# Designs tried in a protein design run: peptides against a protein of PDB entry 1EBD. Part 95

Target 1, 138 residues: chain A of PDB entry 1EBD
Amino acid sequence: KASYEGKVAAEAIAGHPSAVDYVAIPAVVFSDPECASVGYFEQQAKDEGIDVIAAKFPFAANGRALALNDTDGFLKLVVRKEDGVIIGAQIIGPNASDMIAELGLAIEAGMTAEDIALTIHAHPTLGEIAMEAAEVAL

## One batch from the design tools (peptide; made by RFdiffusion4, then SolubleMPNN)

Design b2_p24_5_s4 (from b2_p24_5, 16 letters changed)
Fold by OpenDDE base, seed 1:
Structure b2_p24_5_s4 (fold): chain B 138 residues (1-138), chain A 24 residues (1-24)
Amino acid sequence: as target 1 above (138 residues)
Amino acid sequence: SIAKIDEARRRREEEERRRERELE
């Protein structure tokens, strides 16, 4: 967010309007566990009258997280019920700061939970948790 | 905003339909 805001501000100062209005700006906190978010939180969507599924999958059920003995937290997808479009994601857990990028891309591209669920993720990886959460949303 | 997401979804659906036509 801060980096994006800095870029937008610099472009505005330079008199160049940004040609790219991003749908999803990631926010990351490098805590232990890491926290990352992109797009809507579930409550934000509800406050705007959007009917959503909050699909949650715990790192405690992820094979790589178990192997790493780092199983705290979860991934949550916020999925619009009407069409299955991903409108937000939150990750609390190992490598959340990097893993949020896949979900940011998915939101920017107008992807559905099905698109992620049908995407092959390497096994065993932390990234599989996105696929697992997407399957929960189906 | 949700409007931006709706626009992204619309573009995706148009791209998907284009790909389907190209594969036929």
Scores: peptide ipSAE 0.334, ipTM 0.802, DockQ to the pose 0.805
Fold by OpenDDE base, seed 5:
Order: sequence, then structure tokens, then C-alpha cells
Structure b2_p24_5_s4 (fold): chain B 138 residues (1-138), chain A 24 residues (1-24)
Amino acid sequence: as target 1 above (138 residues)
Amino acid sequence: SIAKIDEARRRREEEERRRERELE
């Protein structure tokens, strides 16, 4: 966030209006467990009148998380019901700070839950949980 | 903003349609 804001500010100061308008800026808290978020929270979407599915998948059901003995938390996708577009994601758990990048990309690219569900993730990986949550949203 | 997401989705759909036409 700060780095992006700095870049936009620098471009504005240089007289070059930034054409970059990101859909979502990730937020990360390096706690234990880690917390990461991008785009809409479920309640924020509801407050704006967006009908959403909140698809949640627990790390306790993820093979890599089990192997690491780090199974606390979940991944949540916030998916617009009308068209299946991913509008937000929250991760609480192992590697959340890095895993949020995939979902940030998905939101910025206008991807659907189906797009993620159909993307092959390596097995077993923590990242596979994004695919699992996407399948829940279908 | 949902409007930004809608714009991202619009661009994606246009790109998908373009790719489909190129594969035909």
C-alpha cells in the first residue's frame, strides 16, 4: 500500500497522471496466525447492496497445512452471486501474507471463482486452499 | 469500489471474447 501510494504520488508530482487504478490493495498483518485481506469483506459488500457468497475453506482440511502441523484458520472468498466474480478474499493462517497475492491478482484480472477452481494447483500446497474455497463458491 | 471490479470484469470478458474469435 505505502509503496504504491508513493509511486502514484511521485508520478503526480512529476506531472504524469497515474493511469493505474487498482481494484484492490492488500492488507497484511504479520501475526500468528498471519492475516491477509484484499478487496471486499462480506459485510462491506452487503452494506453496498452486493449479493455475495462467502466461501470458506479451513486449513485443517488442507494436506500441506496438516503436514506442517499448522492448520489454524481458513481462506474466505467473497464472490458476487450474479456472475461469480471474486470481489474479495481473507486468509487467516499459514502463509497468508504471500497467498493473498494470487487472490489480489484474481480480483484485478476480473476472474471468477470458476477460474480459480479450474486452475491446477500443485498438490499438496497451502495455495491449493484457494482452489478448494473457489469450488465451495460454485 | 465495485465499479472498478465491474470494469476489470468487463475487460476480462472482452479479452475472452477476443481470444475465442482468434481461436475460431
Scores: peptide ipSAE 0.330, ipTM 0.800, DockQ to the pose 0.849
Fold by OpenDDE base, seed 4:
Structure b2_p24_5_s4 (fold): chain B 138 residues (1-138), chain A 24 residues (1-24)
Amino acid sequence: as target 1 above (138 residues)
Amino acid sequence: SIAKIDEARRRREEEERRRERELE
């Protein structure tokens, strides 16, 4: 957010209208475990009257997380029920700060849970958890 | 906002329809 705001300010000073209003600005807390979020939280969507599926998959069921002995937390996808569009994601767990970027891209591109579920993720990786959570949303 | 997401989805659906037509 701060970096984005800095770019917007620099562009405004340069006389370029900051025409890029991003859908998904990530928020990261570098705690142990790491926390990352992009787009809607489930409650925010509900407060706006959006009917959502909160698809949650635990790191305890991820092969790479098990191999690393770092299985705390989960990935949650917030998916609009009407059309399966991903509108938010939260990650608490290993490498959450980097993994959130894939989901930010998915939201910005208007992707569905099916799009992620059908994307091949390398095995075994922490990133597979996005695919697993997407499958839960189907 | 949901309006921005809806716009992103609209663009995606237009691209998907374009790709489908190219595969026919």
Scores: peptide ipSAE 0.334, ipTM 0.802, DockQ to the pose 0.793
Fold by OpenDDE base, seed 3:
Structure b2_p24_5_s4 (fold): chain B 138 residues (1-138), chain A 24 residues (1-24)
Amino acid sequence: as target 1 above (138 residues)
Amino acid sequence: SIAKIDEARRRREEEERRRERELE
């Protein structure tokens, strides 16, 4: 965030058009378990009058998390009901700091829950939890 | 903001339509 803000400030000072229209800025806390978020929280969407589905999938049901004996937490997708567009995501659990990047990309690209659900994720991996949560949103 | 998400979605739909035309 700080590096991005510095770049935007430098570009603004230099008179360059801010060509960086990012929808989603990730927030990460390297705790145990890790916490990561991008885009809208469910309550933020509701406060703005956006009708959403909050699709949640637990790491306790993820094959890789079970194999690692690290099953605390979940992935949550915040999906707009009208069109299935992903508007936010939260991860609490193993590898959350890295896994949030896929969901940030999905939001920036205007993808739907269906787009993620139809993407093959390797099995068994922590990353396949994104696909599982997307299927819940369908 | 939701307006930025709507803009991202519009861009995606325009890109999809462009790709469809290029594949025809």
Scores: peptide ipSAE 0.328, ipTM 0.795, DockQ to the pose 0.858

Design b2_p24_6_s2 (from b2_p24_6, 10 letters changed)
Fold by OpenDDE base, seed 4:
Structure b2_p24_6_s2 (fold): chain B 138 residues (1-138), chain A 24 residues (1-24)
Amino acid sequence: as target 1 above (138 residues)
Amino acid sequence: MEELLKEMAEKADAVYEANLEALK
């Protein structure tokens, strides 16, 4: 129910998307560290009057990042407060360019932070940071 | 760590500005 309602809401925000109109277009900068974004930035959401939670989790607290000795940066989820739907995500750090796809999928599907928080991620992986950030949003 | 995260956030903001039109 909530996920479906969130999907409809996300689609509405995107402005009458068709089958070919994606709700969230990813953007990637292959710098060091990498930067990736999909959906709303926090300030963008605020500019449009959307009440959001910016849930941030650092790579410095991620087990795989520590093992790789590559702990710079963070993942940020932009979560709509009303229903917990993820409407944006930014990743600055290792493997950002690939990890953004999970969050793009989540946004396109209208998933909530809870959906990701309750999804078991393999351990240890960089991808766990999405789960951790989602937990922060709860 | 705080300073580093701040710098990274500023970098993210720059990406936002650079891709603003594409992201609507």
Scores: peptide ipSAE 0.023, ipTM 0.470, DockQ to the pose 0.047
Fold by OpenDDE base, seed 3:
Structure b2_p24_6_s2 (fold): chain B 138 residues (1-138), chain A 24 residues (1-24)
Amino acid sequence: as target 1 above (138 residues)
Amino acid sequence: MEELLKEMAEKADAVYEANLEALK
C-alpha cells in the first residue's frame, strides 16, 4: 500500500497523470504458513450485495506441495457470478506471499476464472493451484 | 485438514466483522 501510494504521489509531483486504485492492493503476513489476500473477501462481497462463487482448492491436492511435504492451507478465489470475473483471492500456504501477485494481476486486468483455468501452469509447481481453483469456479 | 480449513475460514470472517464494526 504505502509503496504504491508513494509511486502515485511521485508521479503527480513530477507532473505525470496518475491514479490510485485500491482494488488490487495485496496484504501479506509472513507467518507459518504464509497468508496473502487481494481484492474482496467472500463475506465482504456478499455484504455489498455482490453475488459470488467462492472456489477453494487445497495444497494437500497439489503435486509440488506434496513433493515438498508442505501441504497446509488452500487457495480461494472470489468470483462474480454474473460475468465470471475474479474480484478477490486469498492464499494460506507455501509461497503465498509471491503467488498472490498472479492473482493481483488477474483482478487488476478484470480477468475471469476461465482465463486462469485456460492458462497453462508449469508442472509440477505450487502455481498450478491457481488453475485448479479457477476450474472449480467454472 | 478439514478442521484447519474451517478454523481459518472462521478467523477470516471474524477479522472482517471486527473491521466492519470499527468503521461504524
Scores: peptide ipSAE 0.022, ipTM 0.483, DockQ to the pose 0.043
Fold by OpenDDE base, seed 1:
Structure b2_p24_6_s2 (fold): chain B 138 residues (1-138), chain A 24 residues (1-24)
Amino acid sequence: as target 1 above (138 residues)
Amino acid sequence: MEELLKEMAEKADAVYEANLEALK
């Protein structure tokens, strides 16, 4: 947040059109396991009247997580049912703090669960869990 | 943002405690 606000301010001073956009600001807790979130939580979306699919995939089923013996937690995608657009994501588990960036990008770009599902992730990686969760949403 | 971070921290704590119990 602060870094982004600083960038917007610098660009404004330089005479470039810019605006602060908080659509997909990530939040991270560097605990063990790590926690990360971007966009809507499932209940938050429901409270606002958005019909969503909560697609969840566990690290216990991820090949890289198994290899690392670090399988606690899950990735959750919050997908708008109307058009399949990803509007939120939560990760509790290994490397959540870095993995949230992919999903932040997807949300900012208005990508669908199908877009992520069709994006090939390297095997075996923790990042595959995003693809797996996206497939659950289909 | 502050409330979100607090909630996430609490969730992390819950997972940590569950793991401790699982080790017993």
Scores: peptide ipSAE 0.021, ipTM 0.472, DockQ to the pose 0.041
Fold by OpenDDE base, seed 5:
Parts: sequence; structure tokens; C-alpha cells
Structure b2_p24_6_s2 (fold): chain B 138 residues (1-138), chain A 24 residues (1-24)
Amino acid sequence: as target 1 above (138 residues)
Amino acid sequence: MEELLKEMAEKADAVYEANLEALK
């Protein structure tokens, strides 16, 4: 947030109006395991009356995580049921702090679980877990 | 491990909410 806000502020000072969209602000906890989130949590969506699918996939089933001996945790997608659009994501596990960026982009672009499920991810990578979770949501 | 993961998720939620408040 700070970097993004700083850029907007700098542009405003320079006389260049900028729109600020705070819809998909990532949050990261650099713990062990790492924890990252963007968009809605499942309960937040439910509290706002959004009918969602929570699709969860464990790192214990991810080939790269196994190879790294770092298999604790999971990825969760929060998918709006009516249209399949991804509205939130949480990652607890290896490289969560970096992996959340893909999902932030997906949310910002209004992508569906199907879009991610059909996106080819390099094998073997931690990032494949997003594809796997997306498949669960279908 | 499950309890630890739950704690981490709660921390993430707290950070998320704090970020939203800071953006206001």
C-alpha cells in the first residue's frame, strides 16, 4: 500500500490526477509459514451477502512444495458463485508473499476460476496450486 | 500445525483490515 499511495501522491503533486482503486490491496504476514491475502475472505463475502465458493488446495499435494520439503498450508480461492469470478484469495505456505500477486491481478481483471484453471502454469512450481484450487472451484 | 495455520490466517485478516483502515 505505501508504495502505491506514494506514487499516487507524487502524481497528484505533479498535477497529474490519478484514480486510486483500493479493491484488491494485498496483505502479507512474513511469518513461518508466510501468509498472504487479497480481496475478500470467505466470511467477509458471506457477511456482505455474497454467495461464494471457497476452493481450497493444500501445498502437501503440490509437486514443488514436496520437492522443497515445505508443504505446510494451502491456497484458498473465494469465488462468486453466480458468475465464477474470483473475488478473494488467501495463501498460507511457501512463497505466499510473492504468489499472491497473480491472484491480485486475477481479481483486478475480473477473472474467473475457469480462467485460472485453463492458464498453463510451469511445472513443477508452487504457482500451480492456484490452478489446482481453481479447478476445485469448477 | 493446524492451529498455527489458523493463527496465521487470523493475522492476515488483521493486516488486511488494518490496511483498509489506513487507506481511508
Scores: peptide ipSAE 0.020, ipTM 0.475, DockQ to the pose 0.048

Design b2_p24_6_s3 (from b2_p24_6, 11 letters changed)
Fold by OpenDDE base, seed 1:
Order: structure tokens, then C-alpha cells, then sequence
Structure b2_p24_6_s3 (fold): chain B 138 residues (1-138), chain A 24 residues (1-24)
């Protein structure tokens, strides 16, 4: 957040049109396991009257996580039922702090769960869990 | 955020449980 705000301010001072946009700002806790979030939590969406699908996939079912013997946690996608658009994501598990960036990009771009499901992820990687969770939402 | 994620991790979800069963 602070880095982004600083960039916007610098661009404005330089005479370039810019605006602060707080959509899809990631948050990370570097605990063990790591925790990361971007966009809506499921309950936040529900509180705002958005009908959502909460699609979870566990690291225990991810090939890379198994190979690393680090299988605690899950990835959750918060998907708007009306159009399948991803509006939030949470990750508790290995490399959550880095993996959240892909989902932040997806949310910012207005991608659907289908878009992620159809994106081939390298095998075996932790990142495949995003694709698997997206498939759950379909 | 940590509290929200912890709460989510503790919360049972029917869809998640069904998926876990299918994956086992």
C-alpha cells in the first residue's frame, strides 16, 4: 500500500495523471505457515450481499507441497456466482506471500475462475493450487 | 488480517469438505 501510494504521488508530481486505487491490495503475514489475502474475504462479500462461491483446495493435495513435506493449509478463491469473476483470494500455506501476486493480478484484470482454470501451470509447482481451486469453482 | 485468516482456516465449509473427500 505505502509503496503504491508513493508511486502515485511521484507520478502526480511529475505531471502524469494518476489516482490511488485500493482495489486488490494484497496483505501478507510472514508467519509459519505464511498467510496472504487479496480482495474480498468470503464473509465480507456476503455481508455486502454478494452471492459467492468459496472454492478451496488444500496443499495436502498439491504435488509440490507433498514433495516439500509442507502440506498445511489451503488456497481459497472467492468467486462471484453471477459471472464467475474472482473477487478475492486467501492463502494459508507454503509460499503464500509470493503466490498471492498471481491472484491479485487476476482480480485486478477481472478474470474468472474459468480463466485461471484454463491457464496451464507448471508441474509440479505450488502455483498449481490456484488452478485446482479455480476448477473447484466450476 | 491474521485473525481473519485464522477464522477462515477454522471454519468448516461444505464445499471444501466435499472436495477433500473427493481428493482422498
Amino acid sequence: as target 1 above (138 residues)
Amino acid sequence: MAELLAEDAKRADEVYEKNLKALE
Scores: peptide ipSAE 0.017, ipTM 0.487, DockQ to the pose 0.033
Fold by OpenDDE base, seed 3:
Structure b2_p24_6_s3 (fold): chain B 138 residues (1-138), chain A 24 residues (1-24)
Amino acid sequence: as target 1 above (138 residues)
Amino acid sequence: MAELLAEDAKRADEVYEKNLKALE
């Protein structure tokens, strides 16, 4: 039931039928640190009347980032409170331009924060930060 | 570690705000 409700919500966000068959298009700025975003920003969701949780986790607490001595930044998940579905994500930090793809996939699939939290990520990797941020949202 | 995290979070937030318009 929860999975079905999440799918319906994702389809509504996608605005079907539309000329663009995507929920969100990723945006990347190759600054130092790199910045990447997909889906809703927290304020955009609030402006549309969506009640959200903004779950943030810093790279300074990520084991791989520490090992690389590259710890500036964070990952933020924008999670809809009603059903736990991820509707947006922002990353500022190492490898943000590539790491945003996992979260773009999650949003397009209508996945929840719990889905990401329960997905095993290799240790130690930068990608673990997605799991950590998802746990914050629970 | 808590102090380091706090400082890093502040810097990250500044970068976030500066690039917000570019990402939207």
Scores: peptide ipSAE 0.019, ipTM 0.497, DockQ to the pose 0.056
Fold by OpenDDE base, seed 5:
Parts: sequence; structure tokens; C-alpha cells
Structure b2_p24_6_s3 (fold): chain B 138 residues (1-138), chain A 24 residues (1-24)
Amino acid sequence: as target 1 above (138 residues)
Amino acid sequence: MAELLAEDAKRADEVYEKNLKALE
């Protein structure tokens, strides 16, 4: 967030128009395992009266995670039920800090769980877990 | 596998709660 705001400020100082968008700001904690989030948490959505489905998939069922012997954790998608749009995501597990970027893009673009489920992910990769979680949401 | 998944999920939940404030 600070980096993005800094860029906007720098561009403004340089005379270039820019806008700040806070829709999909990722948050990362480099703990063991790593934690990352973007958009709504499930409870936040519920507190705002948004009817959501929380779709969770474990790294223990991910082929790349198994190969790396790093299977702790899960990915959770927060999906708005009325239209299937992804409005939040949390990752606890290997490479969460980098993997959150795909989901940030998805949220910013207004993609649905189906969009992610139908996106081919390389095999075997940690990133496949996003596809698997999206399938759970369907 | 079910037992392994359950154990991993439990650990993940603990980490989730621990770091929830930092992610919000």
C-alpha cells in the first residue's frame, strides 16, 4: 500500500495524473508458514451483509507442495454468491507472499470463481491450489 | 491422508488466527 501510494505521489509531483485504487491491496506476513490476504475476509463480508461462500483447499492435497515437503496450510477464496465474483482471498502456506498476486488481479478485474477454475495452471505448481479452491466454490 | 489433512488444517487455522490482525 505504501509503495503504491508513493508511486502515485511521485507521479503527481512529476505532473502526471494518477489515481489511487484501494480495491485489492495485498497484505503479507512473512511468518512460517507465510500468510497473505487480499480483499475481504469471510467475516468482513458477512458483517457487511454480503452473502458469500468460503472455499478452502489444503496444500496437503497439492502436488507441488508435496514434492517440496511443505504442505501446511490452505488457500481460501471468498466468493459472492449472487454472481460468483471473487471478493477476497487468503493464503497460509508455501509461497503465499507471491501467490496472492494472482488473486489480487482476479479481484481487481472482477473475475468469478469459474474464471479461475477454468484457467489452466501449470502442473505441478503451488498456484494450482487457486484453481482447486475455485472449483470448490462452484 | 484424512488424518494428515486434518492436522495440517489445524496448524493452518492456528497461524490464521495468530496473524489475522496483521493481514487486516
Scores: peptide ipSAE 0.025, ipTM 0.580, DockQ to the pose 0.053
Fold by OpenDDE base, seed 2:
Structure b2_p24_6_s3 (fold): chain B 138 residues (1-138), chain A 24 residues (1-24)
Amino acid sequence: as target 1 above (138 residues)
Amino acid sequence: MAELLAEDAKRADEVYEKNLKALE
């Protein structure tokens, strides 16, 4: 966040049009397990009157996580019911700090849960959990 | 398997709640 805000500020000072879109800015806590978030939390969406589906899938059910013996955590998608658009995501678990980028891209692009569910992820990978969570949202 | 999933889900929720404020 701070780095991105600094970049935006520098661009503005240089006379270039620039704006910060906080919806697509990830937040990461480099703990064990790692925690990462982008966009809306479920409760934030509800507080704003957005009808959402919260779809959660555990790393304990992910083949790569099992192989790594690192299965604590989950991925959660926050999906707007009206149109199926992903408006938020949280990851607690292995490689969360890197995996959040895929969801940030999806949110920025206005993708739906179906878009992610239909995207083939390599097997076995931690990244498959995004596809699995998206399927839960359908 | 089911019980392991439940345990992991519980731990995940605990971590989630613990770190929620930091992520917001």
Scores: peptide ipSAE 0.022, ipTM 0.524, DockQ to the pose 0.053

Design b2_p24_6_s4 (from b2_p24_6, 9 letters changed)
Fold by OpenDDE base, seed 3:
Structure b2_p24_6_s4 (fold): chain B 138 residues (1-138), chain A 24 residues (1-24)
Amino acid sequence: as target 1 above (138 residues)
Amino acid sequence: MEELLREMAKKADKVYEENLKALE
């Protein structure tokens, strides 16, 4: 967040159009397992009156996680029911700090769970968990 | 948001540590 705000300020000073958008600002805690979040939490969406689907998939069911013997945690997608658009995501587990970027991109682009579900992810990878969670949301 | 994430991290750490102890 601080880095993003700094970039916007620098761009404004340089005379380039820029705007701060807090919709898809990632947050990371480098714990073990790692934790990462972007966009809405499920409860935040509900508190604002947004009808959502919370789709969760465990690393214990991911082939790469099993091969690495690192299966703690899950990925959760927060999907708006009205149009299937992804409005939030949380990851607790291996490589969460890097994996959150894919979902941040999806939220910024206004992508749907179907878009992620139909995107081929390399096999076997930790990243497949995003595709699996997206399928749960459908 | 930040506080909620920190709380999630604390819970995750606790569960992870408990699981490790159970494997000893």
Scores: peptide ipSAE 0.027, ipTM 0.504, DockQ to the pose 0.038
Fold by OpenDDE base, seed 5:
Structure b2_p24_6_s4 (fold): chain B 138 residues (1-138), chain A 24 residues (1-24)
Amino acid sequence: as target 1 above (138 residues)
Amino acid sequence: MEELLREMAKKADKVYEENLKALE
């Protein structure tokens, strides 16, 4: 967030048009396991009257996580029921701090759970969990 | 496996709740 704001400020000073949009700004906690979030939390969406599906998939069912012996946690997608658009995501588990970027991109681009579900992820990878969670949302 | 997954989910939920405070 601060880095993004700094970039916007620098661009403004340089005379380039820029705007800050916090919709898809990730937040990361470098704990063990790592924790990352972008967009809406499930409860936030509900509090704002957005009808959502919370689709969760555990790392314990992910092949790469098993191979790494690092299976604690899950990925959660917050999907708007009306149109299937992903509006939030949380990851608690291995590589969460980096994996959140894919979901930030998805949210920023207005992608649906179907878009993610239909995106082929390399096997075996931790990133497959995003695809698996998206399938749960369908 | 279901039991293991449930255990892992419970553990993850605990971690999630703790770390959620830092994200909000």
Scores: peptide ipSAE 0.023, ipTM 0.494, DockQ to the pose 0.053
Fold by OpenDDE base, seed 2:
Structure b2_p24_6_s4 (fold): chain B 138 residues (1-138), chain A 24 residues (1-24)
Amino acid sequence: as target 1 above (138 residues)
Amino acid sequence: MEELLREMAKKADKVYEENLKALE
């Protein structure tokens, strides 16, 4: 966030049009387990009157997480019911800080849970959890 | 932002664990 805002500020100072759009700005805490978020939280969406599906999948059910013996946490997708568009995601668990980027891309592009569910993820990987959570949302 | 995220993550994790226990 800070670096992104810095770029926007630098461009503005240089006379180039730029804007900060917080829709797909990730937030990360490099703790153990790692925590990452992008877009809406479930409660935030509800507070704004958006009807959402919250789809959650645990790392305990992910093959790579099991192999790594690092199964704490989950991935949550916040999906708008009206059109299936992903509007938020939270990850608590292994490699959350990197995995959030895929979901940030999905949100920025206006992708649906179906789009993610139909995207083939390599097996076994931590990234499969995004696909699994998307399937839960369907 | 990081502080808020951490707080929310802790809450989410707590709910998750409670849900898992409920499934046992």
Scores: peptide ipSAE 0.020, ipTM 0.511, DockQ to the pose 0.042
Fold by OpenDDE base, seed 1:
Structure b2_p24_6_s4 (fold): chain B 138 residues (1-138), chain A 24 residues (1-24)
Amino acid sequence: as target 1 above (138 residues)
Amino acid sequence: MEELLREMAKKADKVYEENLKALE
């Protein structure tokens, strides 16, 4: 957030169009396990009257996480039921701070759970958990 | 936001154990 605000301010000072309003700003806590979020939490969406699917997949079922013996946590996608668009994501687990970028990109681009489900992820990787969670949402 | 994430982290252990049992 602070970096984003600084960039917007710098661009405004430089006379560039500051009209870049990003929808998806990530939040990260570098704890053990790492925590990361972007977009809506499930309850936030519900409070705003958005009908959502919360699709959750555990790192305990991820091949790379198992190989690393680092299986705490999960990835959650918050998917709008109306059109399947991903509007939020939370990751608690290994490499969450970096993995959230994929979901931030997806949300900013207005991608659906199907888009992620159909995106080939390398196997075995932590990142393929996003694909698995997306399939849960279908 | 960070406070909420920390709360989620504290719940992660419970969720992990539940998920592990489901996989067994």
Scores: peptide ipSAE 0.025, ipTM 0.539, DockQ to the pose 0.034

Design b2_p24_7_s1 (from b2_p24_7, 13 letters changed)
Fold by OpenDDE base, seed 1:
Structure b2_p24_7_s1 (fold): chain B 138 residues (1-138), chain A 24 residues (1-24)
Amino acid sequence: as target 1 above (138 residues)
Amino acid sequence: VKRGSEEEKEAALARIRELLASLS
């Protein structure tokens, strides 16, 4: 667990106005499938010179999504390679508009992919996809 | 910077539009 390092990194991000604008404010489009984003996009991070891992996990591999017969889309975590801190997340798929809040909280708290991976999510839930994506980033 | 301003929200919406364009 890298909670302290994540905290420091989060503070650094919070000190940069541009980063604050993009990291702190979630955005949602209620399309079908729903779309949601918070923090950095992968290319946005790269453009700023941040070395990132883009960890993608499809809803087609999520048990709850399969049970709901709604498996279009994916969740993408944008993770800073240096310290494993989550700096962005995008969701296209079922319940994206609500699921983005968990990841927004994680980003604000400076959590790492490991923190999310170690957070137990109820089974079967759509939220497990965040845990699965975090595991991909490890 | 006070978070949650209208300008910040508009910037966020611009990013979500990029998401819609890429879908990857």
Scores: peptide ipSAE 0.033, ipTM 0.557, DockQ to the pose 0.033
Fold by OpenDDE base, seed 5:
Structure b2_p24_7_s1 (fold): chain B 138 residues (1-138), chain A 24 residues (1-24)
Amino acid sequence: as target 1 above (138 residues)
Amino acid sequence: VKRGSEEEKEAALARIRELLASLS
C-alpha cells in the first residue's frame, strides 16, 4: 500500500557482513504502517549488475493481517536468480519492525527462497507472509 | 545484539529513506 501516515522513528542496527558479502543491517521506521529493510533493495542489486527476482506478497492476502484488520502493505524479497539466494528484503505493514529479523537471519546465513518456502510458519501469523513471498520467488 | 559502525548505520538509514520514497 502506498499510504504513509504518522510519526517516523528510524533505527538501524548494524551487524556484521554475511558470509556471502551482503551487509544484513536492518533499518526500521516505526511509522504507520511500519517500514523495515535489510540487505539489497531491488534497484541497488540491479545497479550492481545482479540479476534478481523481486517477489512481493501483500498483507491483504495474509490471514493474520485480515484478522487484525490491518492489511495495508506488503513484503518484498530480493532474490538472486542464479542460485535463489535471498540478498534483500523490505516490509511495509504490520509488525514490520519485528518481522525483518527472520529475513536478516536468512541473508546472513546465505539462505535461499526455497529454504524459507520450506520453513513451516505457524498459521495464521503475520510471519508466514515471508513464506508466501518466498514461494512467489520459486 | 550486533552493533556496527556509525557509517553502516547511516547507510542503513539511507536505504530506509529509499523504501519510504518507493512504497511499492
Scores: peptide ipSAE 0.033, ipTM 0.555, DockQ to the pose 0.043
Fold by OpenDDE base, seed 4:
Structure b2_p24_7_s1 (fold): chain B 138 residues (1-138), chain A 24 residues (1-24)
Amino acid sequence: as target 1 above (138 residues)
Amino acid sequence: VKRGSEEEKEAALARIRELLASLS
């Protein structure tokens, strides 16, 4: 089992105003592997009484990650069961610091897991992992 | 607090640090 270590260097990026009532401010730790999060954590959502699906997909199953020989970590989507809306996402792995932006946008726009699953992602790319995780949530 | 305030950023960082701790 991999151990993930936090570094001193961390960043939180400001979002734009949104009608959604949950926090969608991305946070990034430039560790190795990188860590990024936006919106709700799974347990945080549960603690607030939100019924969620936590969909996890490993980089070890991502074609680009395999090609790069950089397969540590995973992407987790936190999806509200009631309507399929993505309310949170966490990424630990290659290029997490940049990849979190797609999911931040999705949350701010009120998009569903289905929206992401149906969005064509270039192949093979690390970004496909978002689509794969979204498919798990369906 | 306003969206993107320093307080909200600090809260976000706290959450990500908690995640890292749970996975270490």
Scores: peptide ipSAE 0.028, ipTM 0.521, DockQ to the pose 0.042
Fold by OpenDDE base, seed 2:
Structure b2_p24_7_s1 (fold): chain B 138 residues (1-138), chain A 24 residues (1-24)
Amino acid sequence: as target 1 above (138 residues)
Amino acid sequence: VKRGSEEEKEAALARIRELLASLS
């Protein structure tokens, strides 16, 4: 949406020792809804010749989001087809600025979509959306 | 993972701004 491209406050919360490697640095745009990203975008991965699955799950299908009446947006996982490893994640929606941390950890640890899908998330929480998106990638 | 430098933050911000328009 055009609203996501507006002038808003933004921050990257982490970095790598190498000044050249920006892939795993999380970035957050504190808009309404919030926007957060870490690792590869789908098109970025494709442009670099990485065969990926883009798994998307909407907040409109999340129980906690419904209870909060805050259902705009989605979570997208970018998963490498070769080995199922998560290489990127984007979140547009409630609490995106905090939720991106789980996925940043997963990427740094080299976890697969299956690892996230099999991780029990408390119910009902916004965080369940990561588990649901991971299941889509399987 | 460590706290990013100002340069790293700027690069990350530039990347997200560039790619958000195509995110769907």
Scores: peptide ipSAE 0.029, ipTM 0.531, DockQ to the pose 0.043

